# Peptides against a protein of PDB entry 9IZ0, part 225

Target 1, 345 residues: chain A of PDB entry 9IZ0
Amino acid sequence: ITCLGSNGHTYKQLVKGGNDDLRQDAVMEQVFEQVNGFLRSYRKTSQRNLSMRTYKVIPLALKTGVIEWVQDTIPLGEYLDSAHKVYHPKEWSLSTCRKLIAEKQMEDLETRLKVYDLVCRHYRPVFRHFFLESYADPVQWFTTQTNYARSTAVASVLGHVLGLGDRHGQNILIDKTSGEVIHIDLGIAFEQGKKLPVPECVPFRLTRDVVDGMGITGVEGVFRRCMEFTLETLRREEDSLLSVLEVLRYDPLFSWLISPLRRMKKQKMQLENFNQPESGNITTDASRDPKIQRNNVSGESEAERAILKVRQKLSSTLSVEASVGELIRIAQDPSYLALMFCGWS

## One batch from the design tools (peptide; made by RFdiffusion4, then SolubleMPNN)

Design b2_p22_4_s3 (from b2_p22_4, 10 letters changed)
Fold by OpenDDE base, seed 2:
Structure b2_p22_4_s3 (fold): chain B 345 residues (1-345), chain A 22 residues (1-22)
Amino acid sequence: as target 1 above (345 residues)
Amino acid sequence: DEAIKLLEEALKALGLDPSLLD
């Protein structure tokens, strides 16, 4: 839909209808706005303009809403698929790489590591080219690459703390103007990604291409320091953040669990991605509404476990530097990455 | 009808003019 704003500007809006609970996206965006308030309040984060990029979500009904169309963006996965074909035309296609990982998805860790290493040798990182091709001016290049590393650091810490799942390349947009990342489709939170048919084993997306976009220093420098400052801010605001999450505990419409429908849809997409190239057509197949008997008692116990897990992730038992160091290590560890869904690469 | 009203309310909440739903 294209709407005329009260300011005389035309805005494109995405109307989502179907089985996706846009209220979960709207609630997570509100949590990000509160976290952005914390990041603005502290000198170390405010001086760097650290924020989680947000988009407007207006839920119209339980399964229908209007989403802001984020202009001047590209999905990370769409850019990477095109860029790999341009810069490495003699390497394997993404479809070939996905097929090889998929064929070994049920094998042991050693076999999956060998296949992952083989794929990595035939599918080299290219995301540095996004900044080199988009920004001819060295100041714009440096600024946008810095903004990318900063926004990725904030999203990585916050995504870990809130347990955001389903962080595949189509759910991460790159702003072509700022270089910042925008995370979309927030319906897998509070470690519910670990309940997927292929469990998410990493705290956030830190694939070779995500690192290649950070430039020569990779994770060392802007990214690591911005993760440290973000985690330091979230640890200081632990009680404030937990208070925001406790309000959600009493929201009868908020789901702390992955919906059976969303789980089945992701399972179906995981199975269909074995057979078809990612045509990013959100087929809103209006399949039958199973009466989800929300047992309220199970929801409260899951909310309590989720909040406890957030508190545990904000624990000061380790230094900020040690905690960030371990998160970066795990997020890049081939032994975890090789266990991911083939669409994660 | 009800979906159009909900859309009009959402557009108003976005500060958008609902009369320009073409």
Scores: peptide ipSAE 0.000, ipTM 0.292, DockQ to the pose 0.020
Fold by OpenDDE base, seed 3:
Structure b2_p22_4_s3 (fold): chain B 345 residues (1-345), chain A 22 residues (1-22)
Amino acid sequence: as target 1 above (345 residues)
Amino acid sequence: DEAIKLLEEALKALGLDPSLLD
C-alpha cells in the first residue's frame, strides 16, 4: 500500500497478511529504540551518531500487520546478485554457488571448507561498487561508506548480544541515501537461529562482501572502533538493558521460541533456494492449526536462559577491545562461514 | 471490516492518512 503522511510525503507500507506474527518484530524494534537511547546518552557513541536503524511495525492481529516500507532502500542480497553479474560476468552464478554448498551440507568440515574456498575463488566480493556507483561526489562517498561501517558495527554488536539470527542478504536493507544498514524480519532472536536446520554459527554477518563495503580499511577502521564504543555503552547500561528484556519475559505476546510456522518458512526458503522452482502448487493446507499447547513452562525457562546469555555476552571478563577482536575473528572464520547457507557473500 | 478499522488506526498511529490506501 502507499500512504500519504500528515507531512505530505507518500510512504509505501508493506501489509503482511497470512501467517507472519509481526509482534516479535515490533518488540525487537522497541528494544532497539531503548538501545538507541543509551547510544545517544553516551559521549563516544552520540558524537558518532551511532544508532540501530529502526522501522515501524504495527501488528494488527496475530497474523497481520503493517510494516513501514523503508523508502530508498535495496536488499543487500539483491544488490550483490545484480552487481556480481555486472562486475564478474565470467564467475559462477549465485545459484551454482548455493547448489555446490548444498550438495556438501551433510559432509565433514574439511570437505565443506574445500567447497567454501572453491566457491570464494569463483565468486569475488563486489559490495565496494555500491558506494562507487551511488556517490560520485568524494564527500558523499566517504560519508556514506562511513555511515555503512558505523551502522553495520552497531547492528553487529546488537545482533550478537540479542542473538539475532537469520541475518541473510534479504534481511539486510541498504539505505541508498545514507549508506546505513536496516535489519528487517526480526523473528529469530535470543539464539533461536541455532535451532534451525542450518544453524547460524557466527555472532553476526561479516562476510567478504559485508567487509568489502567498508572500503580499504575493512574491519580495522571505523567498524572495529564503532563496535568497541557500542559494546562499551551496552556494558555500562547492562542493568537498563536487562530490565527492558525482563519486561518482555512477562509479555504473553512475545515468543522466546521460534514459531513452528517461521521454522517451516525458513526451512522452505532454504529448500527452495536449493531446488529449481518446480511450479508444484503445494497447497500446504496448513488450515489445521494444531492447538500446540504453549507449554508456558518452556517459554519461561527459555526467557531466563536468553537473559542469562545476554548478561554473559555483556560480561567485563575481557576488555572491550579483546571481546570485539574475538567477535570479529569468529565472524570471519572460514570454519563457521563454510557451515552457513551463504557464507561466501 | 475489523481488519480495515485496525489498518486505519495503525495508519493514524503512523501519521499516515488512511484514505490513501491503494
Scores: peptide ipSAE 0.000, ipTM 0.292, DockQ to the pose 0.021
Fold by OpenDDE base, seed 5:
Structure b2_p22_4_s3 (fold): chain B 345 residues (1-345), chain A 22 residues (1-22)
Amino acid sequence: as target 1 above (345 residues)
Amino acid sequence: DEAIKLLEEALKALGLDPSLLD
């Protein structure tokens, strides 16, 4: 829809309807805004303007709402598919890579690693070209690449701590003006990504193309340091963050679990990415929503487990540097990336 | 370390201040 603002400007808005619980997205955006408050209050993060990019989500009902249309953005996956065709026209297509990985999805880790390595050799990173194409001025190029690394670092730490899932290239927008990342579709949180048909095994998305966008230093320098400062801030504000999450524990409409419908939809999308785009209007007359008697007892126990996991991730048992070092290692480990739906890009 | 040095050299060659590295 297009809305006329009180300032006389027209704003595009995305109306989302169906089975997606936009209340989860709205709640996660509220948590991000609280975290942005902590990042603004802490010297090491405020000096770097560290923030999670947010967007407005207005839930209208359990299954419908309005999402702010983020202007001047592109999905990371859309850019990467286009850039690969330009810069590496002799390499394998994204469809070929997807096919080879999923033909081996049921095989052992050794076989999956061999296929992942083979795909990686025939599908090389290109995301550095986003900055080189978009910013002819060296100062703008450097500033936007720095903003990208900073924004990715904040999103990586916060995404790990909150257990954000489904972080594929279509759920990560790049702001073409600032170079910052914007995470969308927040309906998989608190490690519920591990319950997907292809379990998420990485703490956040740190694929070869995500790293290639950071420039010559890759994960070293800006990205690592900004992860460290972000995690240091979240550890300092642990009680404040947990207090925000405890308010959500008592929200009877907040779902700490992935909805069966959302799980089925993600399962279909993972399967349909194998089949040709048949434009079939499958009117799923999903009229029989079984009356899930939400046993209140089950929701409280899942919220408690989620909060306990957040507390565990904020533990000071390891230094900030050691914790970030381990997160970066795991997020780049081929043994995990080879298990992902699209771990090569 | 080597990648940071290469970046500092590249930034200097572009007339950019290496102190802008976080």
Scores: peptide ipSAE 0.014, ipTM 0.319, DockQ to the pose 0.013; fails the geometry check
Fold by OpenDDE base, seed 4:
Structure b2_p22_4_s3 (fold): chain B 345 residues (1-345), chain A 22 residues (1-22)
Amino acid sequence: as target 1 above (345 residues)
Amino acid sequence: DEAIKLLEEALKALGLDPSLLD
């Protein structure tokens, strides 16, 4: 829909209907707005304009809602698929890569690493071209690449701390004007991504294409430093962040667990993307909305565990530099990326 | 009908005029 604002400007809005509960997205956006407050208050982050890009989400009854249309964006995965066909027309298709990874999904780590390496050799990074194509002026190129690295650093720290899952290339938008990343579909948080059919084993998305967008310095430039400043800010504001999360503990609308329906939907979407035959008669008798008596007691215990994990991730046991160094190492480790749905791009 | 009403309320909450649904 297109709406006319009281200011005379037209705003595109996405009406999302169906089975997706936008309440989780709205709550996570509120958490990001609070974190953006902390980032603005801290000198090291404020001086760099570090923020998580947010968008307005208004959840409505019956799993409907209105989402702010983020103008001038493209999904990372859409750009990468198109750019890869242009820059590497002799390399494998994304479909071929997905198929090979899926065919070996049940094999040992050594076999999966060999297939991952093979895929990586036949699907090279292209995300550097986004900046080169979009920003012919060297100052704009440098500025937008810097904004990308900064935005990705903030999103990586927050994604780790909050345990954001489902960070595939379609859930990460790139702002074509600023180069900033915008994370969407926030309904998998607090490490619930580990409960997906293909478990998420990395703290955040730091694939070869995500790194390629950072330019010649890769992770060792703006990205690492901005991760450090972001984590330093979050450690300083630990009590404030935990207090925000404690409010969510008592929100009866917030789900600390992945819903069975969302899990099944993601499972189906993963299977379709892998061209795996539907082996099981999963009678999707979607009609049995199990009146899961939400035993209130189970929800509180999961919220408490989630908050404890956030506190553990904010622990000062390691320096900020050591913690960021380990996160970057794990996020780029082929032994984890080879296990992912799309760890090669 | 109910979905339109909910949309109108959402548009109002966004500070948008719901009468301009094109």
Scores: peptide ipSAE 0.000, ipTM 0.305, DockQ to the pose 0.021

Design b2_p22_4_s4 (from b2_p22_4, 10 letters changed)
Fold by OpenDDE base, seed 1:
Structure b2_p22_4_s4 (fold): chain B 345 residues (1-345), chain A 22 residues (1-22)
Amino acid sequence: as target 1 above (345 residues)
Amino acid sequence: DEALELLKEALKKLGLDPSLLD
């Protein structure tokens, strides 16, 4: 829909029906706005304009809401698939890479690492070209690449701390004007990504293409330092952040757990992205709903466990530099990336 | 380090604040 704003401008908005998670998106966006307040209050983060890019989510009903249409954006995965065909037309397709990873999904780590390395050799990074294509002016090129590295650093720290899942290339938008990342579809939080059929093993997305967009310094430039400043700010504001999350503990409509329906939908989407549509009647034998006994672990005990995990991630037991160094190491570790649905790009 | 200093020098040549890389 197009809405007339109070400022007299028309805004395109996405009316999303049938998504039970719009309330969770709206709550996570509120948490990001509070964190953006903390980032603005500290000199090290405010001088760099560090922020999590947010979008307006207005839940209207259980399954209906209005999402701000983020103008001038592209999904990272859409850009990468298109750019890879242009810059590496003799390399493997994304579908070929996905198929090979899927065929080995149930194999041991050694076999999965060999397939991951093989895929990486036949699917090279291209995300550097986003900045080179879009910004002919060296100042704009540098500014947008810097904004990308900064926004990716903030999103990486927040994504780790809040345990954001489902961080695939379609859930990460790139702003074509600023180079900043915008994370969408926030319905998998508080480590619920580990409960997906393909468990998320990395703290945030730091694949080869995500790093390629940072330019010649990769993670050792602006990105590492901005992660450190962001984590330093979140550690200082731990009590404030935890107080915001405690308010959500009392929201009876906030889901601390991934819904069975969302899990099944994500499972189906993961499987459908692996199967080419051979015309076979996949009889969805819906009958084996494993009665995963919902242990009536009260939503309160899951909230308490989630908040405890956030507190543990903000622990000052390690220095900021040591903590960020370990997060970057884990996020780039082939032993984890080889286990991911799309860890190569 | 050396690549970062080269970038800081490039920023200075562009009239940009090298603190953009800090």
Scores: peptide ipSAE 0.013, ipTM 0.470, DockQ to the pose 0.013; fails the geometry check
Fold by OpenDDE base, seed 3:
Structure b2_p22_4_s4 (fold): chain B 345 residues (1-345), chain A 22 residues (1-22)
Amino acid sequence: as target 1 above (345 residues)
Amino acid sequence: DEALELLKEALKKLGLDPSLLD
């Protein structure tokens, strides 16, 4: 829809209706605004303008809401598929890569690593070209690449700490003006992605293309340092962050569990990402939501486990540098990336 | 380290603040 604001400006808004509970997304955006407050208060993060990019989500009902239309953005996965065809027209298609990974999904780790390596050799990174083609001015090129690395670092730390899942290339927008990343569809939080049939094994998305966008320094430049400063800020503000999450524990509108519908939708998306999208209108007959008795006891126990897991991720048992180093290592580990539905781009 | 210093030097040559990398 297009809404006329009280300021006389027209705003495009996406109305989601049907099966998408936007309350989770709206709550996660509120958590990000609180975290952005912490990042603004701390010298090391404020000097770098570190923030999680947010967007407006207005839940209207249990399954209906309005989302801000983020202007001047492109999904990372849409850019990468298009750019790969331009820069590497002799390499394998994204569909060929997906098919090969899918055909070997049930095989052992050694076989899956061989297939992942083979796919990686026939589908090279291209995301460096986004900055080179979008910004003719060297200052703009450098500023936007820096903003990308900074915003990706913040999103990576928050993604790990808050257990954000399903961070595939369609759920990551690139702002064409700033180079910053915007994470959308926040319906999987607090490690609920690990409960999917294809479990999410990485702490955040740090694939070869995500790294290629950071330029010549890769992860060892702005990205690592901004992860360190972000994690240092979150450790400093641990009690404040946990207090925000504790308020959500008692919010009857917040679900610490992935809904059966979201689980089924994400399961289908994980399976369909391997099969060609036949245009089959699968009318998901939304009517038979079995009234799974929300055992309140199970929700409270999952909230407590989620908060405990956030506390564990903020633990000072390792230095900030050691913790960030391990996160970067795990996020780039072929043994995890080979298990993903799209770990190569 | 070396790649970061090379990039800081490139920024200095462009009249850009190397702290943009910090």
Scores: peptide ipSAE 0.009, ipTM 0.397, DockQ to the pose 0.013; fails the geometry check
Fold by OpenDDE base, seed 2:
Structure b2_p22_4_s4 (fold): chain B 345 residues (1-345), chain A 22 residues (1-22)
Amino acid sequence: as target 1 above (345 residues)
Amino acid sequence: DEALELLKEALKKLGLDPSLLD
C-alpha cells in the first residue's frame, strides 16, 4: 500500500497477512531501538555511528500488520545470484550447489566437508563487486564499504546475543545508498534456529560473500573492531538490556518458541528450494502433540531460559577481544558452515 | 488485564511502544 504522510510525502508500506507473526518482529525492532540508544550513549560506538538498522513494524492483529517498505534496498541473496552469473558464468548454479549439499545432508561430517569444499571451489565470492559497481567515487566506495562492515558487525553481535535465526540471504537487505545491512523476518530468536529442520550452528552469518563485501581486510579490519566495541557496549548495558527482555517475559502473546506450524512452513520452503519432489509421506510426527509441549514447558520457563542465555553471552569471563575472536572463528568454521543450508555464500 | 497494563507501563518506562501489546 502507499500512505500519504502528514508531511505530504508518500510512503510505501508492505501489508502482511495470514500466518506471519509480526508482533515478534515489532518487539525485536523495539529491542534494536533500545540497543541503538546504548550505542549512541557509549563514546566508542557513538564516534563510529554504530547502529542496527531498523524498520517500522505495526502489528494490527495476531497475524496481520504493516511493515515499512525499505527504499533503495536489495536482498543479499538476490544480488549474489545475479552477480555470480555475471562474474563467474562458468561456475555452478546456486541450485546445483544446493542440490549437492542436500544430497549429503545425512552423511558424516567428513563427507559434508568434502562436498562443502567442492561447492566453494565452484561457487566463488562476488559481493565485493556490489561496492565496485555501485560507487565510482573512491570516497563513496570506501565510506559505503565501511558502513557495510560496521552495520554487519553490529548485526552480528546482536544476532548472536539475541540468538537471531533464519539469517539467509533473502532476510538480509543491503541499502544501496549507505551500504548498510537491514535484517528482516525476526520471527526466529533466542536460539530457536537450532530447532529448524536444518539446525543453525553458527552464531551469525559470516559466509564467504559476507566477508568479501568487507574488502581486502575482510574480518580483520573495521568488522572485528566494531564487533568488539558493540559487545563492550552491550556488556556495559547488560542490566538495561536484560530489563528490556524481562518485560517480554510477561507478554502472554510473545512466542519464546518456534511454533510447529512455522517449523513445517520452513521445512516445506527448504524442500521447495532443493527442487526435491514432494515425497508425500510428510509423516507429520503428530506424536509430538504441540499440546504436550505447551503443558510441560510454561512460556515463563522458556523466557527464563532465553534471558539466561542472553546473560551467558554477555558474560565478562572472557575479554571482549577473546569473545569476538571466538565468535568470528566459529562463524567462519567449515565444520559448522558445511552443516548449514547455504554456508558457502 | 492487570498483567497487560503492568506490561504496558513497563514498556513505556523503557521507551518502548506499549501498543505492541494491543
Scores: peptide ipSAE 0.010, ipTM 0.322, DockQ to the pose 0.018
Fold by OpenDDE base, seed 5:
Structure b2_p22_4_s4 (fold): chain B 345 residues (1-345), chain A 22 residues (1-22)
Amino acid sequence: as target 1 above (345 residues)
Amino acid sequence: DEALELLKEALKKLGLDPSLLD
């Protein structure tokens, strides 16, 4: 829909209905605004304008709401697929890479690592070209690449701490004006990504293309330091962050668990990427609303487990530098990336 | 490390604040 604002500007808004719990997105955006408050209050993060980019979500009813259309954005995965065809037209297609990884999905780690390495040799990073194409002025180029590294660092720490899942290239937008990342579809949180048909094994998305966008320093510059300052701020504000999450514990409509419907939808999207559209009208009559016996596996017990995991991730047992170093290592480890649906890009 | 220092020097030569990399 397009709304005319009181300021005379037209705002595009996405009306989402039916299947996605926009209330979970709205709640996660509210958590991000609180975290942005902490980042603004702390000198080390405030001086760098560190923030999680947010978008407005207005839940209207169960499964319906209005989402702000983030103008001047592109999905990371859409850019990468298009750019790879331009810059590397002799390399493998994204479809070929996906097919090879999935054909070996049930094989051992050694076989999956060999296939991952082969895919990586035939599908090179291109995301550096986003900045080179979009910004002719060296100051704008550098500023936007810096904003990208900063926003990716904040999103990586916060995404790890909150256990954000489903961080594929379509759920990460790039702002074409600022270079900042915008995370969307926040309905998989608190490590529920590990319950997907392809478990998420990385703390955040730090694939070769995500690193290529950081420029010549890769992770060993703005990104690492901004992760450290973000984690230092979140550790300092642990009690404040946990208090925000405790409010969600008492929200009877907040889902601490991935819905079976969302799990099936993700499974279908993973399978449909393999099947050519055979036009078989399998009208699977989804009319059997399986009475999801909400087994009163107390939403309280899952909330408590989620909050305990957040507290564990904020633990000062390791230094900030050691914790960030380990997170960066794990997020780039081929042994984890080879297990992912799209760990090569 | 060397790449970061080279980039900081490049920023200084451009009249940009090297603290943008900090």
Scores: peptide ipSAE 0.010, ipTM 0.392, DockQ to the pose 0.013; fails the geometry check

